Peptides against a protein of PDB entry 7RZF. Designs and how they scored, part 219

Target 1, 358 residues: chain A of PDB entry 7RZF
Amino acid sequence: PFQEEHLKQLYKIVPIKDIRNLYVTFPIPDLQKYYKSNPGHYLGHLIGHEGPGSLLSELKSKGWVNTLVGGQKEGARGFMFFIINVDLTEEGLLHVEDIILHMFQYIQKLRAEGPQEWVFQECKDLNAVAFRFKDKERPRGYTSKIAGILHYYPLEEVLTAEYLLEEFRPDLIEMVLDKLRPENVRVAIVSKSFEGKTDRTEEWYGTQYKQEAIPDEVIKKWQNADLNGKFKLPTKNEFIPTNFEILPLEKEATPYPALIKDTAMSKLWFKQDDKFFLPKACLNFEFFSPFAYVDPLHCNMAYLYLELLKDSLNEYAYAAELAGLSYDLQNTIYGMYLSVKGYNDKQPILLKKIIEKM
Target 2, 358 residues: chain A of PDB entry 7RZF as posed
Amino acid sequence: PFQEEHLKQLYKIVPIKDIRNLYVTFPIPDLQKYYKSNPGHYLGHLIGHEGPGSLLSELKSKGWVNTLVGGQKEGARGFMFFIINVDLTEEGLLHVEDIILHMFQYIQKLRAEGPQEWVFQELKDLNAVAFRFKDKERPRGYTSKIAGILHYYPLEEVLTAEYLLEEFRPDLIEMVLDKLRPENVRVAIVSKSFEGKTDRTEEWYGTQYKQEAIPDEVIKKWQNADLNGKFKLPTKNEFIPTNFEILPLEKEATPYPALIKDTAMSKLWFKQDDKFFLPKANLNFEFFSPFAYVDPLHSNMAYLYLELLKDSLNEYAYAAELAGLSYDLQNTIYGMYLSVKGYNDKQPILLKKIIEKM

## One batch from the design tools (peptide; made by RFdiffusion4, then SolubleMPNN)

Design b2_p22_2_s3 (from b2_p22_2, 10 letters changed)
Fold by OpenDDE base, seed 5:
Order: sequence, then C-alpha cells, then structure tokens
Structure b2_p22_2_s3 (fold): chain B 358 residues (1-358), chain A 22 residues (1-22)
Amino acid sequence: as target 1 above (358 residues)
Amino acid sequence: AESPSVYEPRDFYEELALRLEE
C-alpha cells in the first residue's frame, strides 16, 4: 500500500524505442473478491471508450493523443492499480498537465452521472458473448490464461470468473471512483526527450528515469476539474448480438460459393459455413461504376468520398468492434468494395448505418 | 480501449510503471 509520500509523484522515463507515452496511475483496493460485479471493468469500459463524447475523442480532437487504454491492473500486497495510458503526440508531450486535467474532467462526469445499470448490462452481455465463444480460441493461449487465473479464483470458477458479471454494485463503482483523485495520482511520462536529464536507473532493465513531486498548484488544478460539456456517456451499443442460433446445414450446401441470384444489375453468391459452425458471417459487396476510373478527377473524387464516408462512420466503429463486428471500405478500379464481418445477428444494423451514410 | 484483463501479459512499459510503483 502506498503511503502519502509515494503519491503525487511524476516519473520521467527514457525509452529504448522512440515512443511517447503517459501513464496516469491510481492505487485502488484489491477488488478480486468483487469479480461478480467487477467495478474496475465498468470504469475501464467507460474511461477507455472511443466513441463520441469519450475521453479519447476529445484528446484526439486536441491533437494530443493517438490512443488511450484504461483499466484495472493487478498490484502487489493486496492492492490494485487503475491506469489510464495514452500514446502522446509531439504536441501532447507539451500538454501533459492539460491531458490529465481532461482525465479528471471525464472522471468528474462519471461521478456526476452516477453508476448506470444499463452500462453494466452491456458489459455483462459483452462478457457473455466472449465467454460463449472462448472455447473456440487457440488452446495454447487459453491454457496460459487459465494458469494465470488459477492464482486468483477457485478452480470451479476459473472458467467463468473473468467473464461472468452477475451483480450490479453501484456502491463499489463509487468506491473506486473515489480513489481516482489527484491526491492519489502517480504519473509516468515516457519520452526520449528526457535523455540526459535523468538521475536514477531502474535495477531490472537499466531504464533511466527521474522522479519528482507534482507541484501542489498542479494537484489543485486537477482537484478543481469541472464538468466539460464535450464529455458524454456512450450511447447504447446496438451491435451486441443476442441471437446465436446456427442454421442447419442445407442438403444442397456447396463446397464453393454458389450463384443464388443473377440479375442485370446484381449477382449474389452464397456459401454456408460447413466447418466452423459459428453464428458469424462475411458480407462482401463490390459496387461497379463506369465513372469510378474514367479520369483522374473521378478517381480523386471517389477517394475523397470514401475518406469522408469512413470519417462519418467512425462513431460506430468502436461499438461495432466491441460487439465483434467489423467493416472495411476500399476503392477499386471499378468502384467500391464494402465488407462486413462478425456475428451475423446485428450485421443488418451495421449495414443499414453504412448505407444511410453513403 | 479498455485495458486487457489483469491476467494478460503486460507491455514492457506497463510492467516498468508498475515496478516503479511497488
């Protein structure tokens, strides 16, 4: 357990690789016993969210951050950590104080909104999907994961403990949120810009670093983080599958795609899965336009169109990914290619959203 | 994104950060 003297510290770390990272870490109680409610997962889901109104979306809009990861990590001696990690731009490296202020503004938003049962339900549903299909993962990775989990859970619960959310515990969510305060923060900045400015060496890897106290004035600025109107809770994830029915193999199932529709304007090929038996599908669309490659202007317009389309769909990309859906849009010499992949249940919803933006 | 589960392998710098925090 960290004493007060170990809190409000800044570490400047020299990397081997040319990377720029920020780690904002909070000591939290050991939450292992609360695996059925998993309040750290709830908070990690929200803080790490990439949709509109998320922490990442705002920090990206500022040009300060490329990626963000948030969640609980295992600690030692009966405590855990909650860590927010971001990949910094060159500009972001100059705005670390402001980035952390935005983190506390988002945390303040979570406090103001309070625990949301619907968000917990989404986490539960997502975990249930992951659990249902985990057995189809590669055995080696699965075995190594189980071995790690055995240290923390009874053998009988090892298969389910990581995935099974059963209890909505708003009190525990609030308890963890209460630990995510500036007075409990430890900050690490990783950048080559600190080369030659360090005074310590880490014993395990020889990593050079400098440790300094965060000024009280900076802590106070973070403590006074107000609500930022740009931060919003995610919208409900409509892509989460609920139907996992696998249709029986048709008697006339072909080993290769069969042409099932042939019209003047369209051709449709279909192949039923006869190997994997998953409630997944791949939808591939090729659009043909005689104008797509007629001249450089049309090519540039088609390119720009797809870039704009991708940008307009970015709001759904993360939610779809969480739900095990993906899409791809590409220019072709004949027009456009669209692919939708993943669980089949909500593919029509994603496809409709894509078409509505086209 | 949400951080991988507490039982997944950590990145080198995540591990370093944790060690500096122990």
Scores: peptide ipSAE 0.095, ipTM 0.682, DockQ to the pose 0.425; fails the geometry check
Fold by OpenDDE base, seed 4:
Order: sequence, then structure tokens, then C-alpha cells
Structure b2_p22_2_s3 (fold): chain B 358 residues (1-358), chain A 22 residues (1-22)
Amino acid sequence: as target 1 above (358 residues)
Amino acid sequence: AESPSVYEPRDFYEELALRLEE
């Protein structure tokens, strides 16, 4: 367990690669015994969220952060870490104190709202989907993941332990959230800008770093983090699949797309899946416009239109991705291309959202 | 995004951050 002297520390680390990262870490209790409720997953889902009103959305809007990852990590025996990791822009490297202030403002928002059972249910449902299709999707690192889990869980639970959410425990969520305080923070900044400014070398990898105490005034600023009105809980994810029915393969199923609709305004090709047998579909739309490439002005207008459309749909992108849906929009020489891919159940909802923004 | 499972392979810098905390 970290003593008080090990808390409120800042590490300035020189990377080998040209990267800029911020790690904000909190020692937390060992949560292994609570795997059925997984309060760290609940908090990681919210803190790591990328939708409107999220921590990342605000930090991106300021041009300080490119990506954000939040969640629990294994520590030494008897404790874990909760880590918020961000990829810093050059400007963000100058605003680390303010970035961390925003982190604590978001955490304070989570305290103010309290644990939400519907959010837990979404996490449960997402994990159930991931579990159901894990063998079919062949996640990268599967073998390494299993090997790691075998050290912590009985063999019988190894395959389910990461996915099994059964118990909503608001008390445990609050307990972990109570550990996410400035007085418990350890900060690491990774940047080549610290080259020649370090005084220590890490024993394992030879990484050069400098350790400094975070000033009490800075800790106090973070402790007094107010409620930032820009931070909001995510809306319910409408894209989470609930129907996984696979339709029988038709006797007349073609190995290639068959033309099933042919009209003056539309042609439709269809191919039933005969290989994967997943409740997934790929919807591809090509729109033809005689004006799309008629002149440079129309080309530019078509480009700008699509960029604006993509921007307007960004609010759904992350929620769709979490639910195993994706979309793609591209300009073509003939007009526009739209693709919607993933679980078929909620594709009509995503498609409707796209069309409503068009 | 949410961090991958605690049992997934960590990158070098995550490992470093954790070791600097040990």
C-alpha cells in the first residue's frame, strides 16, 4: 500500500518514441473479489466515454487531448490502480494541470449523479454480447488474455469472469469513486521535452525520469474542482443489440449478390451469409448524382456537405462502436457512398439517424 | 475508451507507470 509520501507525486518521463502521454493514477483496493459487480468497469466505461458531455469530448474541444483511456489495472498484491491515460497534443502538454482539473470535475459530476443502474445494465448487456460472440470475433490477444486470467480465477470461471456482470453494487462504485481524489493521485507525463532535464533512471528499462512533489496549491485546486456544466452522463445507448436471431439459409441462396430489386431509381443486391453465421449485416448504399462532379464548385460543396454530415453524426459514432456497429461515409465520383456494418438488430436505428441528418 | 481488461498485455509505458508506482 502506498504511504502518503508516495502520493501526490509527478513523474516526468523521457520516452524512446516521440509520444506525449499523461497518466493519472489512483491506488484502489483489490477489486478481484467483486468481479461479479466490477465497479471499476462501471467507472472506466463512464470516464473513458467519448460521447457528448464526456471528459474526452471536452478535452478534445480544447485541442489538448487526442485520445483517452480510463479503467482499472492490476497492481501489486492487495491493491489495484485506476488509471486515466490521455494522448497529449503539443498544446495539451502545456495544460496538464488544467487537464487533470477537468478529470476531477468529471469525477465530481459522477459523485453528484450517483451510481446509475441503467449504466450498469448497459455494461452488462455489452459484456454479454462480447461474451456470446468472443469465439466468432477472435479478439486480438485472446491467448495472452486467457493466460493472464488463469493466475487470478478458477479455471471454471476464467472464460466468464471478465464478462459476467450479475450484481449492481452502488456501494462499491461509490467506494472506488471515493479513492479517485487529488490526495491519492500519482501523475506521470511522458514527453521528449524532458530530455536532459531528468535526474533518475528507472532500474528495469533504464528509462530516464524526474520525480517531483505536486505542489499543495495544485492539489488544493483539484480538490476544489467544481461542477463543470459541460460534463453530462451519456445518454442511453440505443444501438445495443438484443435480438441475435440468425435466419435460415435460403435454398436459393446465391454465392454472389443477387439483384432482388431493379427499378428506375434503385437497384438492390442481396447476399445471405453462408460462411460466418452471425447476426450481422453489411448495408452498402451508393448514391448517384449527376451534379456531384460536374464542376469544382459542386465537388467542393459535396465534400463540405459530407464533412458536415460526418460532424453531425459524431455524437452517435462512439455509442454505435460500443454496440458493435459502424458506419462509413465517402464521396465518390458519382455522388456518395454510405456503409453500415455490424449487428443487424439496431442497424435500422443507426441508418435512420444518418438519414435524419442528411 | 474504456481501458482493456487488467489481464490484457500492457504497453511499455503502462508497465513503466505501474512499476514507478511500486
Scores: peptide ipSAE 0.065, ipTM 0.682, DockQ to the pose 0.409
Fold by OpenDDE base, seed 3:
Structure b2_p22_2_s3 (fold): chain B 358 residues (1-358), chain A 22 residues (1-22)
Amino acid sequence: as target 1 above (358 residues)
Amino acid sequence: AESPSVYEPRDFYEELALRLEE
């Protein structure tokens, strides 16, 4: 159990690699017994969200952070950690106090909104998708995972416990949120800028670091984090698949794409999946414009157009990715290429969003 | 993003941060 002396600490760490990272860590109770509700997953989903009004979106807009990861991590026996990890820009390294203030503003927003059952349901649905297709995806580290899981879950639930959300427990979400406070924070900043400014060496890897108490004034600033109006809960993820039906192989199925539509303005090729039998599709569109490569100016305009289009679609990119959908937009010699890949159920929704922005 | 599953190999620095917390 972290005593008060272990809290409100700042670690300045010298990396071997040229990286700039910030770790904001909170000791939390062991949540393993609550695997059916998984309140840490709920909070990780929201804090780690990348959509509009997210913590990351705001920190990116300021030029301080490139990436953000939030979630629970196992600790020693009897406790866990909730960690918010960000990749810092050079400017972000100068604004660590403000970055952490924004983290607490977002956490305060989560407290103000309270636990949302629909968010839990989305997490449940996403996990159900991940579980359903787990065996078809390359198990990364599956063997080491199973051994660890056996210590935590009944044998009958070992395969499912990581994915099965069954119970919405707003009380547990609030309990974890109550641990995400400035008085309970440990901060680690990883940067080569601390080289020659450290006074300690870590015993395991010889990592050089300096430990400092976070000033009470800074803690108070974080405690007084107001509701930043830029932070919003995510909108419902409209891309989460619900239909996983696989259509039977047609008798006329060709081993190669067949031309199924031929018009003056469009050609359509289709190939049914005869190998993978997944409820996934790849939609590929090639757009031809006689103006795309007429001259360097048109090439640059076509490039700029796609960059603007991609930027306009950023609001959907993360939600689509979470739902196992992706899109790609590229300039081609003849014009533009669009690809939409992933679960077929919600591809029409994503495609419509793309077309509406074109 | 949400942190990958607790059972994925931790980033070295995450492990370091956790150890510095013990």
Scores: peptide ipSAE 0.048, ipTM 0.665, DockQ to the pose 0.416
Fold by OpenDDE base, seed 2:
Structure b2_p22_2_s3 (fold): chain B 358 residues (1-358), chain A 22 residues (1-22)
Amino acid sequence: as target 1 above (358 residues)
Amino acid sequence: AESPSVYEPRDFYEELALRLEE
């Protein structure tokens, strides 16, 4: 258990690699016994979210952060950590206090909104999808995880415990959220800019670092984090598959794509999966425009159009990715190419969203 | 993104953060 002397500390760490990272760490109780509700996963999903109104979206908009990861980690001596880790830009390294303020503003938003059962349900559904297809998609990752799981879960539940959420426990979510406070924070900044400014060396790897107490004024600023109107809970993820039915192979199925539609404006080829038997599909579209590449101006316009289209679709990119969907848009010499891949169930929804932005 | 499962290998800095607690 962390004593007060270990809290409200700032570590400035010199890396071997040229990296800039911020770790905002909170000691939390051991949540292993609550695996059926997994409140740390709920909070990690929200804090680590990348959609509109997310913490990452705001920090990216300011040019301070490239990536963000949030979630629970195992601790030592019967406690866990909740960690928010960000990859810092050069500018972000100068704004660490403000970045952490934004973290606490987002956490305050989560407190204000309270636990959402629909968010828990999405986490449950996403985990169920991941569990259902884990063995089919990633066999190598399965064996190493099982060994770790055996130490923490009953043998009968080892296969399911990490993935199957069963109980919505708003009380436990609030309990963990109550630990995510400035008075309970440990901050580590990793940057080569601290070279020659350290006074301690870690015994195991010789890592140079400086430890400082976070000033009470800074802690108070974070404690007084107001609601930032830019932060919003994510919208419901419309792309989460619910139907995993595999259609039977048709007797007339061809080993190659068959032309099933041939019109003046469109040709359609189809091939049924005869190998993998997964509820997944690949939709590929090639659009032809006689004007796309007739001159440099049109080429540039076509490029700009696709860039704008991609930007307009960014709001769906993360939600689609979480749901096991992806899309790709590329310029071609004849126009543009669109690909939609992943679980087939919600592909029409994603395709509709793309078309609506076109 | 959400952090990987508790059972994923810790990076060096997470290990360091844990050791700095000792």
Scores: peptide ipSAE 0.053, ipTM 0.654, DockQ to the pose 0.419

Design b2_p22_2_s4 (from b2_p22_2, 9 letters changed)
Fold by OpenDDE base, seed 3:
Structure b2_p22_2_s4 (fold): chain B 358 residues (1-358), chain A 22 residues (1-22)
Amino acid sequence: as target 1 above (358 residues)
Amino acid sequence: ASSPKVYTPRDFYEELALRLEE
């Protein structure tokens, strides 16, 4: 465990690449034995959320942050880290103290609301989906993680331990939240703006950095973080699939899309999946308007309409993505293209949300 | 985004920053 002297530290790091990153790190107890409840994942889900009322949504609205990741990292034996990592804009680099204040305001909001069993259930359901399709989906960056996991779990449980949420433990969530305090913070800022302003060199890679104590006045500002009325818990994710049934291949299944509906106003083609055998579908819609490309004004109006439509759907984009759903909207020469892809179970819900905004 | 799993640095600098936190 870090002693008090190792806490409240600021590292200013010079990157080789032109990147701007902020790492806000908290030492936490070893949570490995609590893998069935995984309180760090619960907190990472909320802190890293991208929906309305999230930390990222507010920091983006300020123009300070592009992306945010929150979660636990394995430490040495007997401790872990909880990390909030953000990609900084040029403006955000000037507002690091305020960004961290917003982080503590969001954490304070989580304390005030207390642990939510429904959020745990969503995490459980999302993990169950991810586990069920792990072998069928391309593992994004899993290879480096397996080696670390093998030190902590029996080999037989390694595959399941990361995904099996079984126990709602509000006490453990609160315990981790109690470690996410300004008095326990370590901050790293990565920016080329620190070039020529460093006094140390890292031994392994020769990275130049400066270490400073965070002023007590700054720590106190973060300790006095209010609830900030802009922060809200996410709404329930309506897009999480629960039905994974695969329909049998029809006897009349065609190798190509077959025209199943032909009307004056619409044509519908259908092709059953004969290759992947996943509970997924691709819905593609082409809308034709005689006005879409009549003149430059109509083209600009069609563009503006689509941008406004996309903006109006942003509230669902992240929740859909988490649930393995995606949508795409594009202008075409004849009008508009809409695509909805992913698990078929909740596609009608997403499609309805899109249509309601059109 | 949340890290549903153990947080892993995406790049060298993330790894370095995390090591400085150890």
Scores: peptide ipSAE 0.016, ipTM 0.565, DockQ to the pose 0.515; fails the geometry check
Fold by OpenDDE base, seed 2:
Structure b2_p22_2_s4 (fold): chain B 358 residues (1-358), chain A 22 residues (1-22)
Amino acid sequence: as target 1 above (358 residues)
Amino acid sequence: ASSPKVYTPRDFYEELALRLEE
């Protein structure tokens, strides 16, 4: 157990590489026994979310943070850590107190909204997707990982324990949220800007650092974090596949794309997968416009149109990515190219969203 | 030095996917 002397500490660390990182760490109970509910994963999913109204979205909008990671990490025996890690911009390095304030504002929003069963269900469904496709990838590191997991899970559940969420436990989510408080925080800032300002050296790697107590006034500011109206829970992810049925190979399936529709306005080519047998599809669309590249003005307009379209679709990008869907939009000399790839089940939904923004 | 892989949901899902590849 962390003693009180190890809490409310700030570590200024000099990296070997030119990196700027912030680690906000909370000691939490060992959650391993709660693998069926995995409350740390639930919180990591929300805190680490990249969609509209997320913590990352706000911190990016201010130019302070490039990337954000949130989740549980194994600790020593009997405890774990919950860590929020961000990649800091040069400006963000000057606003660390405010960044952490925003973290606590988001955590306060999670407390105010309470545990959401639909979010748990999304985590469950996403994990189920990951699990189903795990076995199709090459098992090189599988044995060493299994050996480690065997110490923690029943043999029969080892293969599934990391993936299968079975129990919604709002009480455990609230318990972990109660540990995500300023009084329990350990902050590490990693930056070359601390070079020559350190007073300690780590024994194992020779890392130079300075340890300071976080001022009580700063802790109080974080404790009094108001609800920020910019923070919202994510919307439901419409792109999560639930149907993984592989259609049987048609008797007339061709080894090459077949022209299945030929009209004055459209040609459609189709090839069924005869090799991989995955519930995935690739949709490729080429749009032809006689005006796209007729002159430099139209070329620039087509470019700007596509950039605006991409920006308008950014709200779906993260949700699609989490669901194993991707899209690509490119200008071509003839007009525009659209690609939609991934699990076939929800591709029509993503395609519809794209078309609605066009 | 194994950087403490702080797991984004993405990294968690990617590591759930990729640590199964390693």
Scores: peptide ipSAE 0.029, ipTM 0.582, DockQ to the pose 0.076
Fold by OpenDDE base, seed 5:
Structure b2_p22_2_s4 (fold): chain B 358 residues (1-358), chain A 22 residues (1-22)
Amino acid sequence: as target 1 above (358 residues)
Amino acid sequence: ASSPKVYTPRDFYEELALRLEE
């Protein structure tokens, strides 16, 4: 474990690439033995969430952060790290203290709400989906990962241990959350703006950095993080597939898309999967409007409409992605194109959400 | 016996460097 002298430290690091990153790191106990409950994954799922009321959503609204990753990382034997990493805007680089304050406000929100069994169940279901299809989608990548895992899990559980959540342990979630405090923080800021302002060089890569103690007043400010009313727990992910049934190949299955519906207003082509045998589908819709490209005004209106539609769907984008669904919306010379891809079970729900926003 | 790499400040920078290469 890091000694007290290694805590409450700020590192200013000069990158080789023109990047701006913030790393907020907490030492946590070794959680390997708790893989069946995986409290660090629960917290990473919430802290790293991208939906409405998330930490990222608020930090984006401020113009300070582009991306956020939250999760546990393996350390040496006997300890791990919980890391919150963000990509900083130029403005965000000036507001690092306030960004970290918002992180502690979100953590305080998690303390106030307490562990949620439904969130654990969602993580369990998402992991079960990922596990069930991992071998089918990426057979070569699976074998290399197993070899590393054998050191940590029983042989019989190696295949499932990273994915199979079995036990809801609110006590362990609270235990990890109790380690996510300002007194335990290590902060690293990565920016070219620190060039020529560093006093140390890392021995292995020659990375230039400066180490500073975080002022006690700043630590106290973070310790006194209040509840920010903009932070909310995510809503339940309605896009998580539960039915993985693969329909039998029809005797009349064509090797190419067949026209199965032909009307004055619509044509429908269908091709059954005869190769992959996955519970996935691709729905592609082309909408034709004689007015879409009549003049520059109509073109601009169609463009603005689509941008507004995309913006209105952002609330579902992350939840759909987590559930293995995606959508795409594009302007075409004839009107609009819509694509929905991924697990077929909840595609009708996503499609309905899209149509309700149109 | 591979000494268990204690996550040192070095390991943090190594990891940072690896993320910068990806």
Scores: peptide ipSAE 0.017, ipTM 0.556, DockQ to the pose 0.066; fails the geometry check
Fold by OpenDDE base, seed 4:
Structure b2_p22_2_s4 (fold): chain B 358 residues (1-358), chain A 22 residues (1-22)
Amino acid sequence: as target 1 above (358 residues)
Amino acid sequence: ASSPKVYTPRDFYEELALRLEE
């Protein structure tokens, strides 16, 4: 357990690589026994959300942060950590105090809204999808992750413990959220800008760093974090698949795309999956316009149109990605290309959203 | 993004080191 002397500390760390990172770390109780509810995953899902009204969305809008990761991380016996990690821009490095203020404003928003069962259900459903297809969707680093977890869970539970959400425990969510306070914070800033300004060396890797107490005035500023009206809970993710039925391979299935519709206005090619046997589809649309490349003006208009379309769809991008859906929009010499890929169940919903923005 | 990872002080330094090695 961290003593008071280990809390409210700022670490300025010199990286070997030219990276700029901020780690905002909170000690939390050991939640291993609560793996079936995994309150840290619930909070990580919300704090790490990238949709409209998210913490990342606001920090990106200010040009301070590129990426954000939030989540529970296992610690030594008897405690864990909750960490918010961001990739800092050069400007963001100058605004670390304000970035952390925004983190506490978002946390305060989560306190004000309280635990949401529908969010837990989405986490459960997403984890179930990830678990079901883990062997077919090779995440890079899976083996190194398993080795670390084997120290904490029985082998039989290691494979399921990360994914199995069974119990909605709002009390545990509130308990963890109550630990995400400025009085419990440990801040690490990683930047080459601290080179030659450090006074300590870490024993394990020889990392140069400086440790400083966070001023009480700064802690108080974070403690008084108000509700920022820009922060909102995410909307329900409409793209989460629920039907995983794999249709039987047709007897006349061709190894190549077959033309199944041929009209004056449209051609449709279809190929059934004969290799992967996943409830996934790839929908590719090529739109032909005689006006797309007639002149430079039309080319520029087509480009601007597609950029505006992409921008208008950005609100769905993260939710689609979380649900294992992706889309791509490109200008072509003949007009426009649209691709929708991933789990087939909710592809029509994403396609409808795209068409509604066209 | 959400990350279900174990983060020990060692993991902090290892992730620091791994991000430094990658």
Scores: peptide ipSAE 0.017, ipTM 0.585, DockQ to the pose 0.243; fails the geometry check

